# Ledger of designs, part 160: peptides against a protein of PDB entry 2AKA

Target 1, 299 residues: chain A of PDB entry 2AKA
Amino acid sequence: MEDLIPLVNRLQDAFSAIGQNADLDLPQIAVVGGQSAGKSSVLENFVGRDFLPRGSGIVTRRPLVLQLVNSTTEYAEFLHCKGKKFTDFEEVRLEIEAETDRVTGTNKGISPVPINLRVYSPHVLNLTLVDLPGMTKVPVGDQPPDIEFQIRDMLMQFVTKENCLILAVSPANSDLANSDALKIAKEVDPQGQRTIGVITKLDLMDEGTDARDVLENKLLPLRRGYIGVVNRSQKDIDGKKDITAALAAERKFFLSHPSYRHLADRMGTPYLQKVLNQQLTNHIRDTLPGLRNKLQSQL

## One batch from the design tools (peptide; made by RFdiffusion4, then SolubleMPNN)

Design b2_p23_7_s4 (from b2_p23_7, 14 letters changed)
Fold by OpenDDE base, seed 4:
Structure b2_p23_7_s4 (fold): chain B 299 residues (1-299), chain A 23 residues (1-23)
Amino acid sequence: as target 1 above (299 residues)
Amino acid sequence: SAEELQKKIDEVLKEVDELVKKL
């Protein structure tokens, strides 16, 4: 079973190279969330490195197919830059920015053309995620006035696919009923069959409030449930706080919090990574027979 | 080349087929 994700990664790479990505319902996890929901921080916490573009507004402007591969070595490779191994994750960030700007221009526009990034690391489980642009209502800089709709249309290309799982990232310090991630997930997955909820910013909730009912799947039930995480603060990110230390702090947060202590073993970034690996693996297994038949009919 | 790419796709599809048969 451990080889299913790498197998699908080879399919993804092959189809990306021929430009047929749009027609193939490959088993994948699309990451959706509003701007500043904490998506990039969740992904970086999986890798244990700072490697994603950061800033205000729309940071992810192209789909990022992030292929995490468990390996004895730590390096990254881009599909557009074959044979170049990146060991400095700051260079990975710069390459994402440069490759994004190459296609979108300097106006901070978006493009549906994916960036394919593979990260080999001893710290990751095999996991493929598609990081999608953050949903926004406000254009920034020279962005087109319809940027909200362009992002939505881009997201819909992924999340409408039956074999797409949806990682809906929502901040706990905002009204979860109004979560952009949960709204789009509910639109395309009304029964909550394909959606995994991630609740960020649990440490930033108002005093005397908690997300217990959400995390216990009682408020907005998803078949695949919710997982709470605690990301590094922006100050911690800017200060280059070690992600390992942040993961320890996250564990301590859940264990020490009266509302979350009983959930602590089913919370946090390491548990999320494990769940996503398992869910993706199972999802691939269940979809492969149908995928085989579709692929054979298209060739 | 397009031919090399097709060959690679065919190889991957063969692996998928073999895997599906084992499931």
Scores: peptide ipSAE 0.027, ipTM 0.655, DockQ to the pose 0.655
Fold by OpenDDE base, seed 5:
Structure b2_p23_7_s4 (fold): chain B 299 residues (1-299), chain A 23 residues (1-23)
Amino acid sequence: as target 1 above (299 residues)
Amino acid sequence: SAEELQKKIDEVLKEVDELVKKL
């Protein structure tokens, strides 16, 4: 069953090459959340490298199809420059920025045309995610005044598809009832069948408060549940704190916190990665027969 | 070429068919 994700990746690459990305309901996980919700940090923690664009406002401006592949070697490859192997992840970041700007221009606009990035690593499980632009209410720089709606429309192209799982990323230090991620997920998945909740910034909650009820799936129940994570702070990122050290600190956080200790084995980035691999594999298995029939009818 | 791409898609679909039969 571990070979199902690479197989779907080959389909995804083939369809991306013909420009039909939007029309196919491929089994995938779309990552949604407000700006600064911690989406990029979660993805970088899976890879163990800093490679995503950083900045204020809307950082992700095109969908990023991130294909993680377990391999004996560590390198990245883009579909738009096939055959070039990137071993420096700073060059990966620069290529994402350059390829984004090539399509969107310098106005910080958005485009629905995905970037396809494959990362081979001994430190990853097979996993494909679609990182989507962060939801925002306020245009920045030369962004169009309707940028909020443009982002929403882009997200809807992914999350409305029946074979799309939704990774809803919400910060714990904000009102979870007002989470942009959970709102959009509830709109397109009212029964919570396709949504996996991720709660970030648990370490930044006010003293005497916790997200226990959410993490125990009691407040806003999702069939696939919630997983809490602790990402590096901006100070830790700027200080070049190693991701491995951050993952150890995350484990320590859950084990030492009175409200989360009993959940610690079902929390943290490594557990999230495992769950997503399993969920995606099972989802591919369940959807592949129907997908095959659809593809055969369209060919 | 479009033909080469179609051939690759067909190859992947054959692999999909083989995997679906094993599931």
Scores: peptide ipSAE 0.028, ipTM 0.663, DockQ to the pose 0.734
Fold by OpenDDE base, seed 3:
Structure b2_p23_7_s4 (fold): chain B 299 residues (1-299), chain A 23 residues (1-23)
Amino acid sequence: as target 1 above (299 residues)
Amino acid sequence: SAEELQKKIDEVLKEVDELVKKL
């Protein structure tokens, strides 16, 4: 079963090469959330490297198909730059920025054309995620005034697909009922069959408040439940705090918190990776027979 | 070429078929 995710990765790469990315209902996980919800930090914590663009406003401006592959070696490869192996993850960040700017121009616009990035690492489980632009209501810089709608339309191209799982990333220090991620997920998955909730910023909640009822799946029930994570702060990122140390701090947070201690074994970034790997593998298994039949009917 | 790409897709589909049979 461990080989199913790499198999779908080869399909994704083949379809990306023909420009038909949007029309194929491949089994995948789309990552959705508001701006500053912590999406990029979750993805970097999976890899254990800083490699995603950072900044104010909309950082992800093209869909990023992030293919994590467990390997004895650590390197990255882009589909658009075949044969180049990246071992410096800062160069990976720069390539994402350059390739984004090449298509969108300098106006910080968005494009629905994916960037395909594969990361080989001994520290990852096999997992493919599609990082989508963060939902925003306010244009930043030279962004068009309708950028909110452009992002929404782009997200809808992915999350409306039946074989798309939705990783809905919401910050705990904001009203969950107002979560942009959960709103869009509920619109396209009203029964909560395809949605996995991630709750970030649990360490930034006001004293005397907690997200226990959310994490126990009692407030806004999802069939696939919620997983809480504690990401590095921007200060920790700027201070080059080691991701391994941050993962240890996350574990300590859940174990020491009176409201979360009983959930600690079902929380945190390592558990999230495991759950996503298992969910994606099972989802691929269940969808591949139908996908095969569709593909054969189109040939 | 479109033909080379179709060939690659067909190869991947064959691998999918083999995996589905093992499941």
Scores: peptide ipSAE 0.025, ipTM 0.651, DockQ to the pose 0.653; fails the geometry check
Fold by OpenDDE base, seed 1:
Structure b2_p23_7_s4 (fold): chain B 299 residues (1-299), chain A 23 residues (1-23)
Amino acid sequence: as target 1 above (299 residues)
Amino acid sequence: SAEELQKKIDEVLKEVDELVKKL
């Protein structure tokens, strides 16, 4: 069963190469969330490296198909530059920025054309995620005034697909009832069958408040539940705090917090990665027979 | 079976790869 994710990765690469990506309902996980919800930090914590673009406003401006592959070696490869192995993850970040700017220009516009990045690492489980642009209401710089709708339309191209699972990333230090991620998920998945909730910034909640009811799946029930995570602070990122040390601090946070101690074994980034691997593997298994038949009819 | 599924998917992948090479 663990080999199903690499199989779908080969399908993703093949379809990306022929430009037919938009019409395939491949079993995948789309990552959705507002700007600064912590999406990029969750993905970097899976890899254990700083490799995603950072900044104010819209950081992700193209879909990023992130294929994590468990391997004895650590390196990254892009589909658009086959044969080049990246061992410096800062160069990976720079390549994402350069390839984004090549297609979108300097105006901070968006493009629906995905970047395909594969990361081989001994520190990852097999997992494929599609990171999508962060939802925003406010144009920045030279962005068009309708950028909110352009982002929404781009997200809808992915999340409306029946075989798309939705990783809805919401910050705990904001009103969860107003979460952009949970709103878009509820619009396309009203029964909560395809949505996995991630709650970030649990360490930034006001004293005397907690997200216990959300994490216990009591407030806004999802069939696949919620997983809380604690990402590095911006100060920790700027200070180049080691991700391994941050994961240890996350574990300590959940174990020491009176509201979360009883949930601690079902919280944190390592648990999230395991759950996503299992969810994706099972989802691929269940969808592959139908997908194969569809593919055979189109070829 | 999982093996039969894998074989069929590999056949589809091969066809896709051949199509990509012709483009």
Scores: peptide ipSAE 0.025, ipTM 0.634, DockQ to the pose 0.054

Design b2_p23_8_s1 (from b2_p23_8, 14 letters changed)
Fold by OpenDDE base, seed 4:
Structure b2_p23_8_s1 (fold): chain B 299 residues (1-299), chain A 23 residues (1-23)
Amino acid sequence: as target 1 above (299 residues)
Amino acid sequence: SSAELQKKIDEVLEEVDELVKKL
């Protein structure tokens, strides 16, 4: 079963190379959420490296197909620059920015054309995620006034696919009932069959408030449930706080919090990685017979 | 080349077929 994710990765790479990405319902996890919801921080916490673009507004402007591969070595490879191994994850960040700007220009526009990034690491489980642009209502810079709709349309290309799982990232320090991630997930998955909820910023909730009912799947039920995480603060990121130390702090947070202590073994970034790996693996297994038949009919 | 890409696709499809047979 551990080989199913790498197999689908090879399919993704092959189809990305021929430009047929739009027609294939490959089993994948699309990451959705509002701007500043903590999506990029969740992904970086999986890798244990700072490698994603950061800033205000729309930072992810192209879909990023992030293929995590468990390996004894740590390096990254892009599909657009085959044979170049990146061992400095700051160079990975710069390459994402450069490749984004190459296609979108300097106007901070968006493009539906994916960037394919494979990360080999001893710190990851096999996992493929598609990081999508953050939903926003406010254009920044020279972005077109309809950028909200362009982002939405881009997201819909992924999340409407039957074999797409949805990682809905929502901050706990905002009204979860109004979460952009949960709204779009509910629109395309009204029965909550494909959606996994991630609740970020649990450490930033107002005193005397908690997300217990959400995390216990009582407020907005999802079949696949919710997982709470605690990301590094922006100050911690800017200060280059070690992700391992942040993961230890996250564990301590859940264990020490009166409302979350009983959930602590089913919370945090390491548990999220495990759940996503298992869910994606099972989802690939269940969809692979149908995928074969579709692939054979399209060739 | 287009031919090399097609060959890679075919190789992946063969592996998919083998996996599906084991399921």
Scores: peptide ipSAE 0.031, ipTM 0.662, DockQ to the pose 0.738
Fold by OpenDDE base, seed 1:
Structure b2_p23_8_s1 (fold): chain B 299 residues (1-299), chain A 23 residues (1-23)
Amino acid sequence: as target 1 above (299 residues)
Amino acid sequence: SSAELQKKIDEVLEEVDELVKKL
């Protein structure tokens, strides 16, 4: 069963190579959320490395197909740079930035053309995610005034697909009822069948407030539930705080918090990674027979 | 079976790989 994710990765690579990325409903997890919701931090915490572009405004400007592969070795490779192994994750970040700028130009525009990145690591579970541009209402720099709609249209190309699971990333320190991630998820998945909620910034909530009702799936129920995480602060990221230390602090946070202690074994980034691996594996198993038949009819 | 599914997918992948090589 663990080999199903690598199998779909090979399909994904093959389809990316032939330029047919848009037409295939591959079993995948699309990551959606507002700008600064903590999407990139969740993905970096899975890898245990800093490797995603950082900054103000729209950071992710192309879809990033992130293929995590459990391996005895640690390195990254890009589909656009076949045969080059990256062992320095800063070089991975720089390559994402360079490849993004090559297609979008200098004006911080967006492109629907994916970047395909595979990360081999002993610290990851097999998992494939599609990181999507953060939803924004405010153009930054030379971005077109309709950038909000361009991002939305790009997200809709992924999240409308039947075999797409949605990882909806929402910050706890903002009104969850107004979460852009949960709004878009509810629009395309009104029954909450394909959506997994991630609640970030639980450590940044006002004293005397908590997200317990959300995490217990009582406020905005999703069939697949919610998982709370605590990401590194921007200060911790800038200070190059070790991700392993941050994961230990996250565990301590949940265990020590009166409202979350009883949920602590079903919270945090390691648990999220495990759940996503299991859900994706099961989803592939259930969808692959139909996908195979569709593929055979298109060949 | 999972093995039969894998075999069929590998066949499809081989066909896809052959198509990619012809491009």
Scores: peptide ipSAE 0.025, ipTM 0.633, DockQ to the pose 0.055
Fold by OpenDDE base, seed 3:
Structure b2_p23_8_s1 (fold): chain B 299 residues (1-299), chain A 23 residues (1-23)
Amino acid sequence: as target 1 above (299 residues)
Amino acid sequence: SSAELQKKIDEVLEEVDELVKKL
């Protein structure tokens, strides 16, 4: 069963090479969330490296198909740069920025054309995620005034697909009922069958408040539930705090917090990674027979 | 070429078929 995710990765790469990325309902996980919800930090915590663009406003401007592959070696490869192995993850960041700017230009616009990045690492489980642009209402810089709608339309191309799972990333230090991620998920998955909730910024909640009812799946129930995570602060990122140390601090946070201690074994980035691997593997198994039949009918 | 792409799709579909049979 561990080979199902790499198999779908080969399908994704083949279809990306055709330019038919949007037309195929491949089993995948789309990552959705508002700007600053902590999406990029969750993805970097899986890899254990700083490799995603950072900045104010819309950082992800193209879909990033992030293919994590468990391997004895650590390196990255882009589908658009075949044969080039990246061992410096800062060069990976720069390549994402350069390839984004090549297609979108200098106006900080968006493009629906994916970037395909594969990361081999001994520290990852097999997992494929599609990081999507963060939802925003306010254009920044030279962004077009309709950027909110352009982002929404781009997200809808992914999240409306029946075989798309939705990783809805919401910060705990904001009203969850107002979560952009959960709103879009509820629009396309009203029964909560395809949505996995991630709650970030649990360490940034006001004193005397907690997200216990959310994490216990009592407030806004999802069939696949919620997983809380504690990401590095922006200060920790700027200070180059080690991700391994941050994961240890996250574990300590859940174990020491009176509201979360009883949930601690079902919380944190390592548990999230495991759950996503299992959910995606099972989802591929369940959808692959139907996908095969569809592909055979189109050939 | 469209033919090379079709070949790659066919190769992947064959691998899919083999994996589905093992499930």
Scores: peptide ipSAE 0.028, ipTM 0.660, DockQ to the pose 0.678
Fold by OpenDDE base, seed 2:
Structure b2_p23_8_s1 (fold): chain B 299 residues (1-299), chain A 23 residues (1-23)
Amino acid sequence: as target 1 above (299 residues)
Amino acid sequence: SSAELQKKIDEVLEEVDELVKKL
């Protein structure tokens, strides 16, 4: 079973090389969430490195196909610059920014053309995620006035696919009923069969409030449930707080919190990564017979 | 080349077939 995700990665790379990425319903996980929901921090916590663009507004402006591969070595490779191994993750960040700007220009526009990044690491499980632009209602800077709809249309290209799982990232310090991630997930997955809920910013909730009912899957039930995480604060990121120390602080948060202690073994970034690996592996297994038939009909 | 890409696709499809048969 460990070979199923790498197999789909080879398919994904082959189809990317022929320009057919958008037409294939490959088993994958699309990451959706509002701006500042904590999506980038979740992905960086999986890798244990700072490597994603940072800033206010729309940071992710192209889909990022992030292929995590468990390996004895740590390095990154881009599909658009094959043979170049990145060992400095700051250079990975700069390459994402440069490749984004090459296609979108300086106006902070968006493009549906994916960036394909593979990360080899001893600290990751095999996992493929598609990070999508953060949903926004307000154009910033030189963004077009219809940027909200452009982002929505881009997200719909991924999340409408039958074989796409949806990682819906919502902040706990905002009204969950108004979560952009859960709204879009409910639109394309009304029965909650393909959606995994992630609740971020649990440490930033108002005193005397908690997300227990959400995390227990009682408020807005998803078949695949919810997982709470605690990301680094912006101050921690700016202060270059180590991700390993942040993961230890996350574990301590869940264990020490009266409302979450009983859930602590089913919470946090390491548990999320494990669940996503297992769910993606099982999903690939279930979809492979149908995918084979589709691929054979296109040859 | 287009031929090299087709060969890679065929190799992956063969691996998919082998995996599907084991499932």
Scores: peptide ipSAE 0.029, ipTM 0.660, DockQ to the pose 0.598

Design b2_p23_8_s2 (from b2_p23_8, 13 letters changed)
Fold by OpenDDE base, seed 1:
Structure b2_p23_8_s2 (fold): chain B 299 residues (1-299), chain A 23 residues (1-23)
Amino acid sequence: as target 1 above (299 residues)
Amino acid sequence: SMEDLQKKIEEVLEEVDELVKKL
């Protein structure tokens, strides 16, 4: 079973090279959420490195196929620059920005063409995620006035696929009933069969409020449930707070919080990573016979 | 090349076939 995710990674790379990413219903996890919902922070916490673009507004402007591979060595590789090993994750960030700008131009537009990034690390489980542009309602800078709809249409290309699992990232310090991530997930997965809820910013909730009912799967039930996480604050990111220290603080948060203590062993970024690895592996196994038949029909 | 890509797809398919047989 350990080789199922790497197998699908090779398929993703092959189909990305021919530009047919949109047509192939590969077993994958698409990451959806509003702008500033904490998607990028969750992904960086998996890697233990700062490597994603930062800024205000739309940060992710192309789909990022992030392939995490457990390895004894730590480096990154892009599909678009094969053979170049990146050991400096700042250079990885710069390459994502440069490759994004190369396709989208200077207007901060979006493109449906994925960037394929593979990260080898001893700190990761085998896991592939598709990071999608954050949903927004307000154009910034030179963005087209219909940017909200362009992003939505791009997301729909992924999340409507039957074999796509949805990682719906929602901030707890906002009305979860109005979560853009949960709304889009509910639209394409009305029975909540493909959706995994991630609740971020639990540490930023108002005093005397909690997300216990959501995390206990009582408010908006998902078959795959919810996992709470605590990301680094923007101050912690700007201050280059160590991700390992942040993960320890996250664990302490759940253990010390009266509303979450009983859930603490099923919360936090390390648990989320484990759950996603297991769910993706199982999902690949279950879809592999159908995938084989589809692949054979394309030859 | 498109030929190299086709070869890679075939290699992956063979591995898929082997995995499916083990399931």
Scores: peptide ipSAE 0.103, ipTM 0.740, DockQ to the pose 0.659; fails the geometry check
Fold by OpenDDE base, seed 3:
Structure b2_p23_8_s2 (fold): chain B 299 residues (1-299), chain A 23 residues (1-23)
Amino acid sequence: as target 1 above (299 residues)
Amino acid sequence: SMEDLQKKIEEVLEEVDELVKKL
């Protein structure tokens, strides 16, 4: 079973190389969330490196197919830069920005054309995620006035596919009933069969409030449940706080919090990675026979 | 080329078939 995710990665790369990314219902996890929901921080915590674009407004402007591969070595590769190995993750960030700007131009527009990034690391589980642009209602800078709808249409191209799992990232310090991630997930997955909830910013909730009922799957039930995480603060990111130290602080948070202590073994970034690896592996196994038949019918 | 794509799809299908047999 350990080889199923790498197999789908080869399929993704083959189809990306021919420009047919939109027509294939590959088993994948699409990451959805509002701007500043903590999506990029969750992904960087999986890798243990700072490598995603940062800034105000829409940071992700193209879908990022992030292929994590467990390996004895640590490096990154882009599908558009074949044969180049990146060992400096700052150069990875710069390449994402440059390749985004090459296609979208300088107007901070969006494009549905994916960037394919593979990261080899001893610190990751095999996992493929599609990071999607953050949902926004307000254009930033020279973005088109209809940017909200353009982002929505782009997200719908992924999340409407039956073989797409949805990682819905919502901040705990905002009304969960108003979560953009959970709204879009419910629109395309009304029974909550394909959606995994991630609750970020649990450390930023008001004193005397908690997300216990959400994390216990009692408030807005999802078949695949919810996992709480604590990301680095913006101050910690700017201060270059070590991700390993942040993961230890996250564990301490759940263990010491009266409302979450009993859930602590089913919370945090390491548990989320494990769950996503298992969910994706099982999903690939279940969908692979159908995918094979579809591919054979095209041949 | 479309031929190169077909070859890649065939290679992947063979790998898929091998994995499906192990399941």
Scores: peptide ipSAE 0.065, ipTM 0.708, DockQ to the pose 0.616
Fold by OpenDDE base, seed 2:
Structure b2_p23_8_s2 (fold): chain B 299 residues (1-299), chain A 23 residues (1-23)
Amino acid sequence: as target 1 above (299 residues)
Amino acid sequence: SMEDLQKKIEEVLEEVDELVKKL
C-alpha cells in the first residue's frame, strides 16, 4: 500500500505533461479555504520549511499540486524544470512566484494551469495535495471585479470531481457557520462524505470561547471529522521561528487547554498529516479499479 | 516525444494492473 500515492503521482505527472490535467478524475485532496484561513501555513508545517509565497491579498493564484514524498534526502523538483534539484526552499518560493507571474502577469490575475511541485523529505509522509486560491470577495490591486467568481469557478473544477477529497480549512476566530470552506464543501458534498475539516487559529479565539463542539464533530458533522491545528503567528513567521519549535508549541497548546486536552492525541499538524496519508491511500485503493478501466478505454 | 509519453503511461498502467491484482 505504501506505493499507491507515488503511483498516482506518476499518472498525474504524465497527464500534466500532455495538457490533460483538468479532465482526469484522479484520487487527490483539494485544499480550500478563505483568504488568510491558514492553508499555506498548514502545507509549510508538513514540509517543515518556508517555501510558499507570502503577502496580503490572493497569494496562491494558480493551483499548486504539492507531491510530498518520504525520502532519505531533502530537495524539491518542479515538473516545468525537470532535472533541477532545489535544496534551498527560498529558491523554491522564488520559482513559484516567477512561474506564477510568467503565466498571470503582474496584475495579480489567476490561472487554472497548475504548478507541479514535488518535495522529497525525511520529515514528510507520502501525500499529494492541491492548494487552491483563497476565496475572497474583495479584488486587490489590478484584479478584475469578478475575481471572486473566477476563483469559485476554478475551485469547482477540482471539488466537483467524485474522486476529489476536500480539505476544508476554517479559522476558529471567525464564525464557523459563515466559513467559505465549509459552504463550498457543503454545496458539492452535501452528505459530508468527501470533506475533512481543519480548524486553524484556535490560539486566537476570544477568552472563554472554544471550538470543542466542532472538533468533537457535534456542531457540523463530517463523516471524516475535524482536526484542529495551531499555526505560527505572523510575528513568528516574520521572526523566522523554527517550524519544529512551533509544532512543539502546538502540542503544548492542546495538552494545556482544558477544552482540548482530551482530544490532544487526535489534534495537531503531525496527526493531520498521518490522517491525510491514510485517507488518501485508502481512497486510491478504492478508486483504482475504476481509474484503470477509464485509462484503458482512452488507449 | 508523444510516443515516449504514451509508453510511460502504458508502463504506469501495467503497474496499476499489477497493484489491482494484489488488492
Scores: peptide ipSAE 0.064, ipTM 0.708, DockQ to the pose 0.641
Fold by OpenDDE base, seed 5:
Structure b2_p23_8_s2 (fold): chain B 299 residues (1-299), chain A 23 residues (1-23)
Amino acid sequence: as target 1 above (299 residues)
Amino acid sequence: SMEDLQKKIEEVLEEVDELVKKL
């Protein structure tokens, strides 16, 4: 079973190379959430590196197929520049920005054309995620006035697929009943069969409030449940706080918090990685016979 | 080329078939 994720990665690369990404319902995890929900921070915490674009407004403007591969070495490769190994993750960030701008222009528009990034690291589990643009209601800069709908349409191309799992990222310091991530997930997965809930910003909740009922799967039940995480603050990111230190602080947060201590072994970024690896592997296993038959019928 | 794609798909399908047989 350990080779199932790399196998699907090869399929993703093959289909991306021919521009037919839309026609094949590959087993994958799409990451959805509002702007500033903490999606990029969750992904960077998996890698242990700062490598995603940062800024105000819509930062992710193209789907990013992030393929994490456990390896003895640490480097990144892009499908659009084969043979170039990136060991500096700042150069990875710059390449994402440059490749985004090459397709979308400088107007901060969006494109449905994916960027395929593979990261080899000793610190990752095999895991493939599709990072999607953050949902927004407010156009910024030269963005078209209908940018909200363009983003929604782009997200729907992924999350409506039967073999797509949904990583719904919601901040705890906002009204979870109004979570953009949970709303879109409920629209396309009304029974909560394909959705994994991630609750960020648990450390930023008002004193005397907690997300215990959500994390215990009592408020908005998902079959695959919820996992709480604590990301670096924007101040910590700007201050270049080490991700390893942030992960230790996250563990301490859950262990020391009265409302979360009993859940601490089923919370945090390392547990989330493990769960996603297992769920994706199992999902590939379950969908692979059907995928085989579809592929064979196209030959 | 479409032929190169078909060949890659066939190669992957062979690997998929081997994995499916082990499941």
Scores: peptide ipSAE 0.062, ipTM 0.709, DockQ to the pose 0.595

